# Ledger of designs, part 1: peptides against a protein of PDB entry 3OGK

Every score and structure here is a prediction.

Target 1, 307 residues: chain A of PDB entry 3OGK
Amino acid sequence: ATPDRLSRRFPNLRSLKLKGKPRAAMFNLIPENWGGYVTPWVTEISNNLRQLKSVHFRRMIVSDLDLDRLAKARADDLETLKLDKCSGFTTDGLLSIVTHCRKIKTLLMEESSFSEKDGKWLHELAQHNTSLEVLNFYMTEFAKISPKDLETIARNCRSLVSVKVGDFEILELVGFFKAAANLEEFCGGSLNEDIGMPEKYMNLVFPRKLCRLGLSYMGPNEMPILFPFAAQIRKLDLLYALLETEDHCTLIQKCPNLEVLETRNVIGDRGLEVLAQYCKQLKRLRIERGADEQGMEDEEGLVSQRG
Below, numbering starts at 1 at the first letter of every chain, in headers, positions and changes, except where a header shows other numbers.
Peptide ipSAE was made for these designs. It is ipSAE averaged over its two directions, with the distance scale d0 held at 1.0 Angstrom where the peptide's residues are scored. Compare it between designs on one protein only; published cut-offs may not apply.
The geometry check fails a fold that doesn't show the stated peptide or that is severely misdrawn somewhere.

## One batch from the design tools (peptide; made by RFdiffusion4, then SolubleMPNN)

Design b1_p8_1_s1 (from b1_p8_1 with D1L R4D)
Fold by OpenDDE base, seed 4:
Structure b1_p8_1_s1 (fold): chain B 307 residues (1-307), chain A 8 residues (1-8)
Amino acid sequence: as target 1 above (307 residues)
Amino acid sequence: LKRDELLA
């Protein structure tokens, strides 16, 4: 499909999702054809897709100019923007989006590559948005954004239900968690083990409705912070947790209502057995290869056909 | 991907 053909056929389109080339097929090369760039699509959106509310770009090249054009074209009509594994933009582009699209409900830039100039985009979002429901910059490397702005967003956006972040120190998000009263999903952050203070995170208070969770770098010492609400957990992202097989077993046993589990093959056949035993409502299981499983690992920590 | 490298 081409942009012009799409608009001609569907002038009242409200949702658009575009996928670029698979990363594996790109061989670290930037596509030369329009199919990899959102520019022609943004042009078409601006001119002919006057009812578009949701835009999802996956693995595409997005420039700041593209974002600026999109922002100005759709303004407060834009409710969803997902820059999914995209590249080519800076935080200036994000600033344009949040400046002009003040009623945006979903903003995602998960796994996108960008140049970070400042944290103004998040600050602007915090200062003016009250509509946000989903904020996702999971697996990104923002270093100049403020946890305080995230807290402000939580305070002002009462419909905020899902937030995925980069490597914020979890303790810096205490205010955020207190403010995010309706939060159901949280992923990311950074748990940092402190031998001198083993109970560093034990007093962390999570939002009461939290049921989808993925804490980065969570080890067995931090894992107990989940136990008070483990029974209400429905989704766990353990891909970036520092849990061994036995740790998986321990946690899984406490999550009888688990529906979705994402983890690494360190879970092993034992973990899968425990999962089957205790999590009868499991709907989806994702197991990825971990870097730690590439060495001389115990077979217990490997998923075989038995599992 | 980025975190995988950190875990390695």
Scores: peptide ipSAE 0.027, ipTM 0.687, DockQ to the pose 0.382
Fold by OpenDDE base, seed 1:
Structure b1_p8_1_s1 (fold): chain B 307 residues (1-307), chain A 8 residues (1-8)
Amino acid sequence: as target 1 above (307 residues)
Amino acid sequence: LKRDELLA
């Protein structure tokens, strides 16, 4: 399909999702002349899709100019922007989005690659937005943003329910967690081992409604911080946790209401057995082969046909 | 994933 065909067919379109790198079966849906660039689509949005409030670009090339044009065209009517595994932009583009789209509810840059110039975009978002519900820059590499801005966002956006971040030290997010009273989902952060202070995370206070969780680099020493609310956990992202098979078993047994589990094959057949035994509400299971499981074909931490 | 590589 072409952008102009879309607007002619659906002039009142409210939600648009574009995939730049489709599966083989969907390859023919992308005109060859457009490539993976969002530019022609942004032009069409600006000119003809005046009711569009949700934009999702997946695996697209997005420039700062594209983001600036989109931001100015949709302004406060834009409620959702997802830059899902996109590339080609800098934080200047993000700044334009948050500057002009002050009522944005969902902002996602998960797994996107970009040039980071500064942390102004998050600061601007913190200073002006009160509508944010979902903020997701999971698996990104922001180094110039401030956890204080994240805390400000939590304080000002009372409908904030899902936040996924990069490698913030978890202790720097204490203020954020305290402010994010309605937060239901958190992923990311960084738990860092400290031999001199093994219990430095034990007094972390999580939002009371937290039920979807993925703490990066969580090992067995940190895992107990989840135990007080493990029964209310509905989703676990353990892809980047440092848990062995037995650790998985321990945690899973404490999460009887688990609905979604994402983990690596380190869970093993044993972990899957425990999962089946204790998690009767499970709806979705993702098992990924991790780099740390390479060459462990004969080890316990392997999912076989038995699991 | 880059993060996965860091776990190795």
Scores: peptide ipSAE 0.025, ipTM 0.695, DockQ to the pose 0.323
Fold by OpenDDE base, seed 3:
Structure b1_p8_1_s1 (fold): chain B 307 residues (1-307), chain A 8 residues (1-8)
Amino acid sequence: as target 1 above (307 residues)
Amino acid sequence: LKRDELLA
């Protein structure tokens, strides 16, 4: 479809999802600069799609100018913006979005590549937004944003239910977790081992409704922090956890209500057997081949025809 | 780059 054909056929469109590069781009089979510019679509949105409140760009090239035009065109009518695996913008573009779209409910930049200029966009969001429900910059690299702004967002956005972040030190998010009373999903952060203080994370207090979770770099020493509420966990993201096969078995056994599991092949056939035994409500299982497991001879760390 | 690639 072309932008003009879309607007002619569906002038009252409220939700738009555009897919650019195919998944084959992940294997370097498609040039990085191959098509996928959102510019003509943003122009069409601005001129002819005046009821559009939800925009999802997947694997597209998005410039700061595109974001600025979109922000000004839709303003407080924009409820959802997902920059899903996109590239070409900087934090200046994000600043424009949060400045002009003050009633945005969903803001996603998961796996997007961008140039970070400063942390002003998150600060602006914290100062003015009270509508946010979903914030997701999972698997991104922000170094200039403040965890205090995240805490402010949690305090001011009472409908905030899902937050996925980059590599914030988890201890810096204590205030955030305390403020995010309705949070159901959290992914990201950074757990850092400290030989001198092995229990430094043991006193973490999570939101009471938390049931979808993925803590980055969580090892077996940190895993027990989940045990008090493991029975209420519905989704686990263990892709970036530092758990061995036996650790998987231990955790899975404590999560009888698990519906979604994402992990690496380190779970092994043994872990899959435990999963089948204890997680009768499982709906979706994703197993990836981890780079850290390359060349490992541990048979338990491999999924065979048995699993 | 995927995070798992960074772990390697």
Scores: peptide ipSAE 0.026, ipTM 0.670, DockQ to the pose 0.372
Fold by OpenDDE base, seed 5:
Structure b1_p8_1_s1 (fold): chain B 307 residues (1-307), chain A 8 residues (1-8)
Amino acid sequence: as target 1 above (307 residues)
Amino acid sequence: LKRDELLA
């Protein structure tokens, strides 16, 4: 499809999703000159898609100029922007988006690769947005953003229901969790093992409605923090947890209402048996191959034909 | 393992 053909056929388009690079490709495996630039699409959006409020770019090259043009063209009419596994932009582009699109409800940069100049974009979002419902920069590397801005967002955006972040120290998000009273989903953060303080996270208070969760680097020592509300958990992302097979079994047994599980081969056939026994409402199961499961036995810690 | 290693 071409931008021109799309706009002619659907001038009143409200939502657009574009897919660029092949699924099997990582950014560093595909030359930048391959294509997949959003530029011609942004031009078309600006000129001819005046009712567009939702944009989803997946595996595309997005420049700051593209984001700036999009931001200015759609302004407060833009409700959703998803930069899904995109590359080519900096935080200046994000700043432009949040500056001009002050009523944005969904902002996603999950798995995108970018150059980080500063944390101004999140600060600007915190200062002016009250509409945000979904914020997702899961599996990204922001080092210059402030957890205080995230807290401010939670305080000001009463409809905030889903937040996925990078490697924030979880303890720095205490204020965020307190403010995010309506939060249903949280993924990311960073749980850091401290042998000198094994219970450093035990007093962590999560939002009362939290039911979709994925804590990065959660090990067996941190896992018990979920037990008080495990029965209300409906989705677990354990892809980046540090749980072994037995740990999976322990946690799964405590989540009878689990509907979605994402994990690695470490769950094993044993974990799958436990899952089948205790999670009767399971709707979706994703099992990824992890590097740490290589060389493990098929019966334990590796999913076989039995499972 | 770190997340970056798992994402490779």
Scores: peptide ipSAE 0.024, ipTM 0.682, DockQ to the pose 0.367

Design b1_p8_1_s2 (from b1_p8_1, 4 letters changed)
Fold by OpenDDE base, seed 3:
Structure b1_p8_1_s2 (fold): chain B 307 residues (1-307), chain A 8 residues (1-8)
Amino acid sequence: as target 1 above (307 residues)
Amino acid sequence: LPRDSLLA
């Protein structure tokens, strides 16, 4: 499909999802200059798709100029922007989006590659937005944004239900969790084990409605912080957890209402047996292969054709 | 780190 053909057929389009480079690009099988630029689509949105409120770019090249044009063209009518595994922009482009689209409800940059100029985009979002429902910069690298701005967003956006972040120290998010009273989903952060302070995270208070969770670098020593509300957990992202097979079994047994599990092959056949025994409501299971696990001889840490 | 072990 071409942009002009789309607008002619669907002039009242409200939601657009574009997919650029295929997954084969992750294996360097696709030339860098293959294309996947959003520019012609942004031009068409600006001129002819005047009812568009949701934009999802997946694996596309997005420039700051593209973001600025999109922001100014849609302004407060833009409710959703997802830059899913995109590249080519900086935080200046994000600043333009949040400056002009003050009623945005969903902002996603998950797994996008960008140049970080400053933390102004998150500050601007915190200062002016009250509509945000979903904020997702999971698996990104931000070093210049403030946890305080995230807390401000939680305080001002009463419909905020899902937040996924990068490598914030979890203790710096205490204020955020207290403010995010309606939060149902949280992923990311950073749990940093301290042998001298084994209970470092035991006093963490999570939002009462939290049921979808993925804490980065959670090990067996931190895992007990989930036990008080494990029965209400419906989704677990353990892709970036530091749990062994035994730890998986322990946690899974405490989550009888689990519907979605994402983990690595370290769960093993034993973990899958435990999952089948205790999680009768399971709807989706994703198992990824970790490169670090390729050399492990532990048979229990591998998913076979039996599991 | 587990993140480095995952294919992007």
Scores: peptide ipSAE 0.022, ipTM 0.643, DockQ to the pose 0.346
Fold by OpenDDE base, seed 1:
Structure b1_p8_1_s2 (fold): chain B 307 residues (1-307), chain A 8 residues (1-8)
Amino acid sequence: as target 1 above (307 residues)
Amino acid sequence: LPRDSLLA
């Protein structure tokens, strides 16, 4: 597909999703000679796709100039921007987006690689946006952003329902959780074991509507913080949890309404049996091979042909 | 441990 052909065929296009060169035998939406750059598409969006409100780039090269052009071209008409596993930009590009697109509802940079210049983009978003519904920089490495800005976003964006973050200390997000009254989904953060304060997380108060979550580095000592609302959990991301097979069984038994589970091979055949027994509403199961499970092929904590 | 190392 070419940008010019797209605009000619669909001048009133509202949503565009572009994928870079796929790793598998998937349809390649961009010519090989473009090298996965979004630049030609951004040019076409700017010139000819004036109804476009949603843009999703997956595994593409995106420069700050591309983001700046897109931001200025679509301005407050841009409702969704997803930079999904993209690279080539800095936080200056993000700043341009949030500066010019004041009514953005979905901003995603999940698994994107970027150069972090400062935390201004999140601060700008906090100061001016009231429309945000989804913020996702899961599996990214921001060191210069403030959890206070995230709290401000929660306070100002009443429709905020999904937030996925990097490695914020979870205790720094207490104010955020208190402010995020309508939050349904949270992933990320960082739970840090403290031998001197084993109960340091027991006083965490989660948003009342929270039903989809994945707390990074959650171990068996922290897992009980979920028990008060485990019955309302619909989705669990345990990919980055530090739970063993028995811990999985314990948690799963408390989540009878679980619809989506993402976890590692550590769940084992036993965990899958428990899942089948207790989670009758399960719709999707994702099991990945974890690095810690390498070499345990014959022991408990492996999913075999039996599971 | 970095998150990416858990899934490596």
Scores: peptide ipSAE 0.023, ipTM 0.662, DockQ to the pose 0.553
Fold by OpenDDE base, seed 5:
Structure b1_p8_1_s2 (fold): chain B 307 residues (1-307), chain A 8 residues (1-8)
Amino acid sequence: as target 1 above (307 residues)
Amino acid sequence: LPRDSLLA
């Protein structure tokens, strides 16, 4: 479909999801100049889709100019922006979005590639937004944003329920977790093993309603921090956890209400057996092949046809 | 790490 055809057929469109480059692009199999630019769509949104409040771009090229145009065109009417695995923009584009779309509820940049100029976008969001419900820059690399701004967002956005971040040191997020009273989902962060202080995370206090969780680099030494609330966990993202098969078994046994599990093949048939035994509410299971697990000869750490 | 490999 072309942008112009879309607006003619659906002038009252409220939600738009566009998919650009195929998955093969993730493996460098698609030339960078293949296309998938949002520009013509943003133009159409700006001119003709005046009721659009939700935009989801997936695997598209998005420029700062595109974001600026979108921001100014939709302003406070924009409730959702998802830049899902997109590229081509900088933090200036994000700044424009949060500056002009003051009532945005969902802002996602998960797995997007961008040039980071500064942390102003998050600061601006912290200073002016009170509507945010979902903030997601999972699997991104921000080095210039402040955890204090994230804390401010949590304090000011009382409807904030889901936050996914990059590689923030978890201890820097203590204030955030304290402020995020209604947070149900958290993914990301960085757990850093310290042999000299093996329990440095043990005093970490999570939001009371937290039930969907994915802590990056969580190893067996850090895993016990989940045990006090493991029974309330509904979703676990263990894709980036550093857990072996036995660790999976230990954790799974403590999560009887688990509904969604995402993990790597290290769970093994044994872990799947434990999962079946203890997690009767399981609705979705995602098992990925870890890139590093190609060399693990341990048959127990592999998912076979029996699992 | 799987994450680092995906981001590289």
Scores: peptide ipSAE 0.024, ipTM 0.644, DockQ to the pose 0.253
Fold by OpenDDE base, seed 2:
Structure b1_p8_1_s2 (fold): chain B 307 residues (1-307), chain A 8 residues (1-8)
Amino acid sequence: as target 1 above (307 residues)
Amino acid sequence: LPRDSLLA
């Protein structure tokens, strides 16, 4: 459909989701510059979709100018912006969004590719937003943002329930976790093994309501940090965990209320057997074949038709 | 890492 046809058909549209590149791009089969530009849609939103409060761009090309136009057009009426696997923008575009859309509740840049100019966008968000419920820049590479701003957001946004981040050292997020009293979901961070301090993460205090999580680079030495609240875990993202089959079995046994599991083939048939035995409330299982499991001859680390 | 980097 064309943007103009959409506005004529649905002038009172409140939520829009646009998809550009096909899912085949997940395997790097589609060039990065292949796909739809959001520009004509942003123009139409600005002119004719005046009730739009939720925008989801998936696998599209988004420029800073597009974001600036969208931000100014929707301002505090914009409650949700998802730049899902998008490209073409910089942190200047994000700055425009958070500067003009001060009532934004959901901001997502998950798996987006962008040029990082500075950390001002997160600082601006921290200084002015009190409405944020979901912040998601999972699987992104921000190096210039401050964990202190994330802590400020947690302190000021009472309804903050889901936060997914990139490779922040998890210990830098201690203040954030303490402030985020209503946080239910956390993904990302970075758990870094330290031979000289093997228990450096054992004193981490997670938000009391945390029940959906995926800690990046979590190995078997760090896994015990979850044990105190494993019974309340409803969703686990283990795609980026460094757990072997046996580690999966150990963790799964401690999560009897698990509803959603996302993991890799390393779980194996044995892990699936344990999952079936201990997780009677499981609703969704996603198993991806990671590059590290390619060529693995160990049958325990492979999911067969048996599992 | 992006998911596409883990999937081959």
Scores: peptide ipSAE 0.022, ipTM 0.644, DockQ to the pose 0.494

Design b1_p8_1_s3 (from b1_p8_1, 4 letters changed)
Fold by OpenDDE base, seed 1:
Structure b1_p8_1_s3 (fold): chain B 307 residues (1-307), chain A 8 residues (1-8)
Amino acid sequence: as target 1 above (307 residues)
Amino acid sequence: LERDKLLA
């Protein structure tokens, strides 16, 4: 498909999702000669897709100029921007988006690679946005953004329900959690071992509606912080948790309402048995192979045909 | 363990 054909066929298009070349060499929306660049699409959006409010780029090359053009073209009409596994931009492009699209509800950069110039984009978002519902920069490498801006966003955006972040120290997010009264989903952060203060996370207070959760680097010592609300957990992302097979079993038994589980094959056949026994509401299960499970074919922490 | 190592 070409951008011009899209606009001719659907001049009132409200939502657009563009995919670059998929792993399975499945059909994609971009011509081969465009090399995965969003530029021609952004041009078409700017000129002809005047009702577009949702844009999702997946595995595309996106420049700051592309983002700037998109931002200025759609302005406050843009409600959703997802830069899903994209590359080619810097935080200047993000700054343009949040500066011009002040009513954006969903902003996603999950697994995108970019050049980080500063943390101004998040600060600008914090200063002006009150509409945000979903903020997702999960599995990204932001080092210059402030957790205080995230707290400000939570305070000002009362409809904020899902936040996924990089490796913020969880204790730096205490203010954020307190402010995010309607938060239902949180992923990311960083739990850091401290031998001198083993219970430094035990007094963390999570938002009361939290039911979808993935804490990075959560080990068995930190896992008990979930127990008070484990029964209300609907989704767990344990992909980056540091839980062994028995830890999985312990946690799963406490989550009878679990609907979605994402984890590594360390869960093992035993963990899967426990999952089947205790989580009757399970709808989706994702199991990945982790580096720590390599060479463990004969160990408990492996999913076999039994699982 | 680092996140990158977990996914390697």
Scores: peptide ipSAE 0.027, ipTM 0.712, DockQ to the pose 0.472
Fold by OpenDDE base, seed 4:
Structure b1_p8_1_s3 (fold): chain B 307 residues (1-307), chain A 8 residues (1-8)
Amino acid sequence: as target 1 above (307 residues)
Amino acid sequence: LERDKLLA
């Protein structure tokens, strides 16, 4: 489909999802056309898709100009913007989005590559948005945004239910967690082991409704912070946790209501056995290869056909 | 990703 054909056929389109080419082969497979660049689509959105409220670009090239045009064209009618594994924009583009789309409910930049100029976009979002439900910049490298703005968002957006962030120190998010009373999902952050203060995170208070969780760099020493609410956990992202096989077993045993697990092959056949034994409601299991499993690892930490 | 490198 082409942009013009889409608008002609569906002038009342409310949701649009576009997928670009695989990122690994972008230089070979994404020419300067609508197949890779969002520009022609944004033009069509601006001109002919007057009811569009949800836009999802996956693995596409998005410029600041594209974002600015989209923002101004849809303004407060835009409820969802997902820049999923996109590239080509800077935080100026994000600023335009949050400036003009003040009623946005879902904003995602997960795994997108961008040039970070400042943290103004998050500040602007914090200052003016009260509608946000989902904020996701998981696996991004924002360094200039403020945890305080995230807290403000939580305070002002009472429908905020899912937040995925980069490598914020978890302790910097204490205020955020206190404010995010309705938060159900949190991923990201950074747990940093402190040998001198082993209980560094033990007093961390999570939102009471939290049931989908993925704490980055969580090791066995930090894992106990989950135990008080482990029974209510329904989804775990352990891809970037620092848990060994036995640690997986320990945690899984405490999560009888687990429905979704994402982890690395370090879980091993043993972990999978424990998972089967204790998590009877499991619906989805994702196992990826970890960098730590590429060496001379114990077979226990490998997933075989037994698992 | 950066996380993958840290895990390596």
Scores: peptide ipSAE 0.025, ipTM 0.700, DockQ to the pose 0.380
Fold by OpenDDE base, seed 2:
Structure b1_p8_1_s3 (fold): chain B 307 residues (1-307), chain A 8 residues (1-8)
Amino acid sequence: as target 1 above (307 residues)
Amino acid sequence: LERDKLLA
């Protein structure tokens, strides 16, 4: 199939999802058969898919020129852009998107690989957007963006409900959390141990509606910051937490309303037993084999068929 | 630990 065939068949298409590499078929994904470059699709969007408001590129090659063309073609009609595990662009492309698509509600670059030239894209977003609901650059490497811009976004975008970020020091996000009054989901950040300040995170105040959470590098010393609202946690991403089996047990016992858990094999059979005992609302469980567990077959932090 | 190290 080709882009032109799609537009002829579905001229009023509102949402487009393209995958460049094979994954388990998600709903409404267009197979890889149409190539790994988004260029021909962007051309088709510009010319013939004039009602398109949602674009999801997964594992595609995306250039700055592609993003610029898309941005100018859809402008304020573009509500969702997901660059999911994409590559080939720089922050100039992102700048074009946020400059021209000022009513964008969802912007995702999760796990994308790009060249970072500056932090202007986030600043531009902060200065002009009031519509944002979801911002996700989880598992990316931005070093030139400002947490202050994130705070500004939270202040101006009152419908902001989900934010996933890279390695911001969590303490730099205090203003963000205060401003993000409706935030329900947060992932990322960076918790950094400080021997001289063992409780440096204990006074961190999270948004009151926060119920989906994944703090990067959270260890057992930082974990107690979750306890005041653990009962309202519905989803935990512990893939990048620094929790051992016992730590998992401790936290899980405090999350009786947990619906989704993503963690590593370190949870072990013990952790799974605790999970079964305390989390009766659990709907989805993802266990990944982390590199740290690869050599620990004789340790309790191993999930067997029992678990 | 780096995220890449945790999952690689």
Scores: peptide ipSAE 0.026, ipTM 0.704, DockQ to the pose 0.498
Fold by OpenDDE base, seed 3:
Structure b1_p8_1_s3 (fold): chain B 307 residues (1-307), chain A 8 residues (1-8)
Amino acid sequence: as target 1 above (307 residues)
Amino acid sequence: LERDKLLA
């Protein structure tokens, strides 16, 4: 479809999802500069799609100018913006979005590549937004944003239910977790081992409704922090956890209500057997091949035809 | 282990 055909056929469109490069691009089968610019679509949105409140760009090229035009065109009518695996913008573009779209409910930049200028966008969001429900910059690299702004967002946005972040030190998010009383999902952060203080994370207090979780770099020493509420966990993201096969077995056994599991092949056939035994409500299982498991001879760390 | 090392 073309932008003009879309607007003619569906002038009252409220939700738009555009997909750019196919997954084959991950295997270097498609040139990096192949199509996928959102510019003509943003122009059409601005001119002819005046009821649009939800925009999802997947694997597209998005410039700061595109974001600025979109922000000004839709303003407080924009409820959802997902920059899903996009590239071409800077934090200046994000600043424009949060400045002009003050009632945005969902803001996603998961796996997007961008140039970071400063942390002003998150600060602006913290100062003025009270509508946010979903904030997701999972698997991104922000170094100039403040965890205090995240805490402010949690305090001011009472409907905040899902937050996925980059590599914040988890201890810097204590205030955030305390403020995010209705949070159901959290992914990201950074757990850092400290030989001199092995229990430094043991006193972490999570939101009471938390049931979808993925803590980055969580090892077996940190895993027990989940045990008090493991029975209420519905989704686990263990892709970036540092758990061995036996650790998987230990955790899975404590999560009888698990519905979604994402992990690496380190779970092994043994872990899959435990999963089948204890997680009768499982709906989705994703197993990825981890680089850290390449060349390992441990058969338990591999998924065979048995599993 | 860094994220990039986990998925490289």
Scores: peptide ipSAE 0.026, ipTM 0.698, DockQ to the pose 0.498

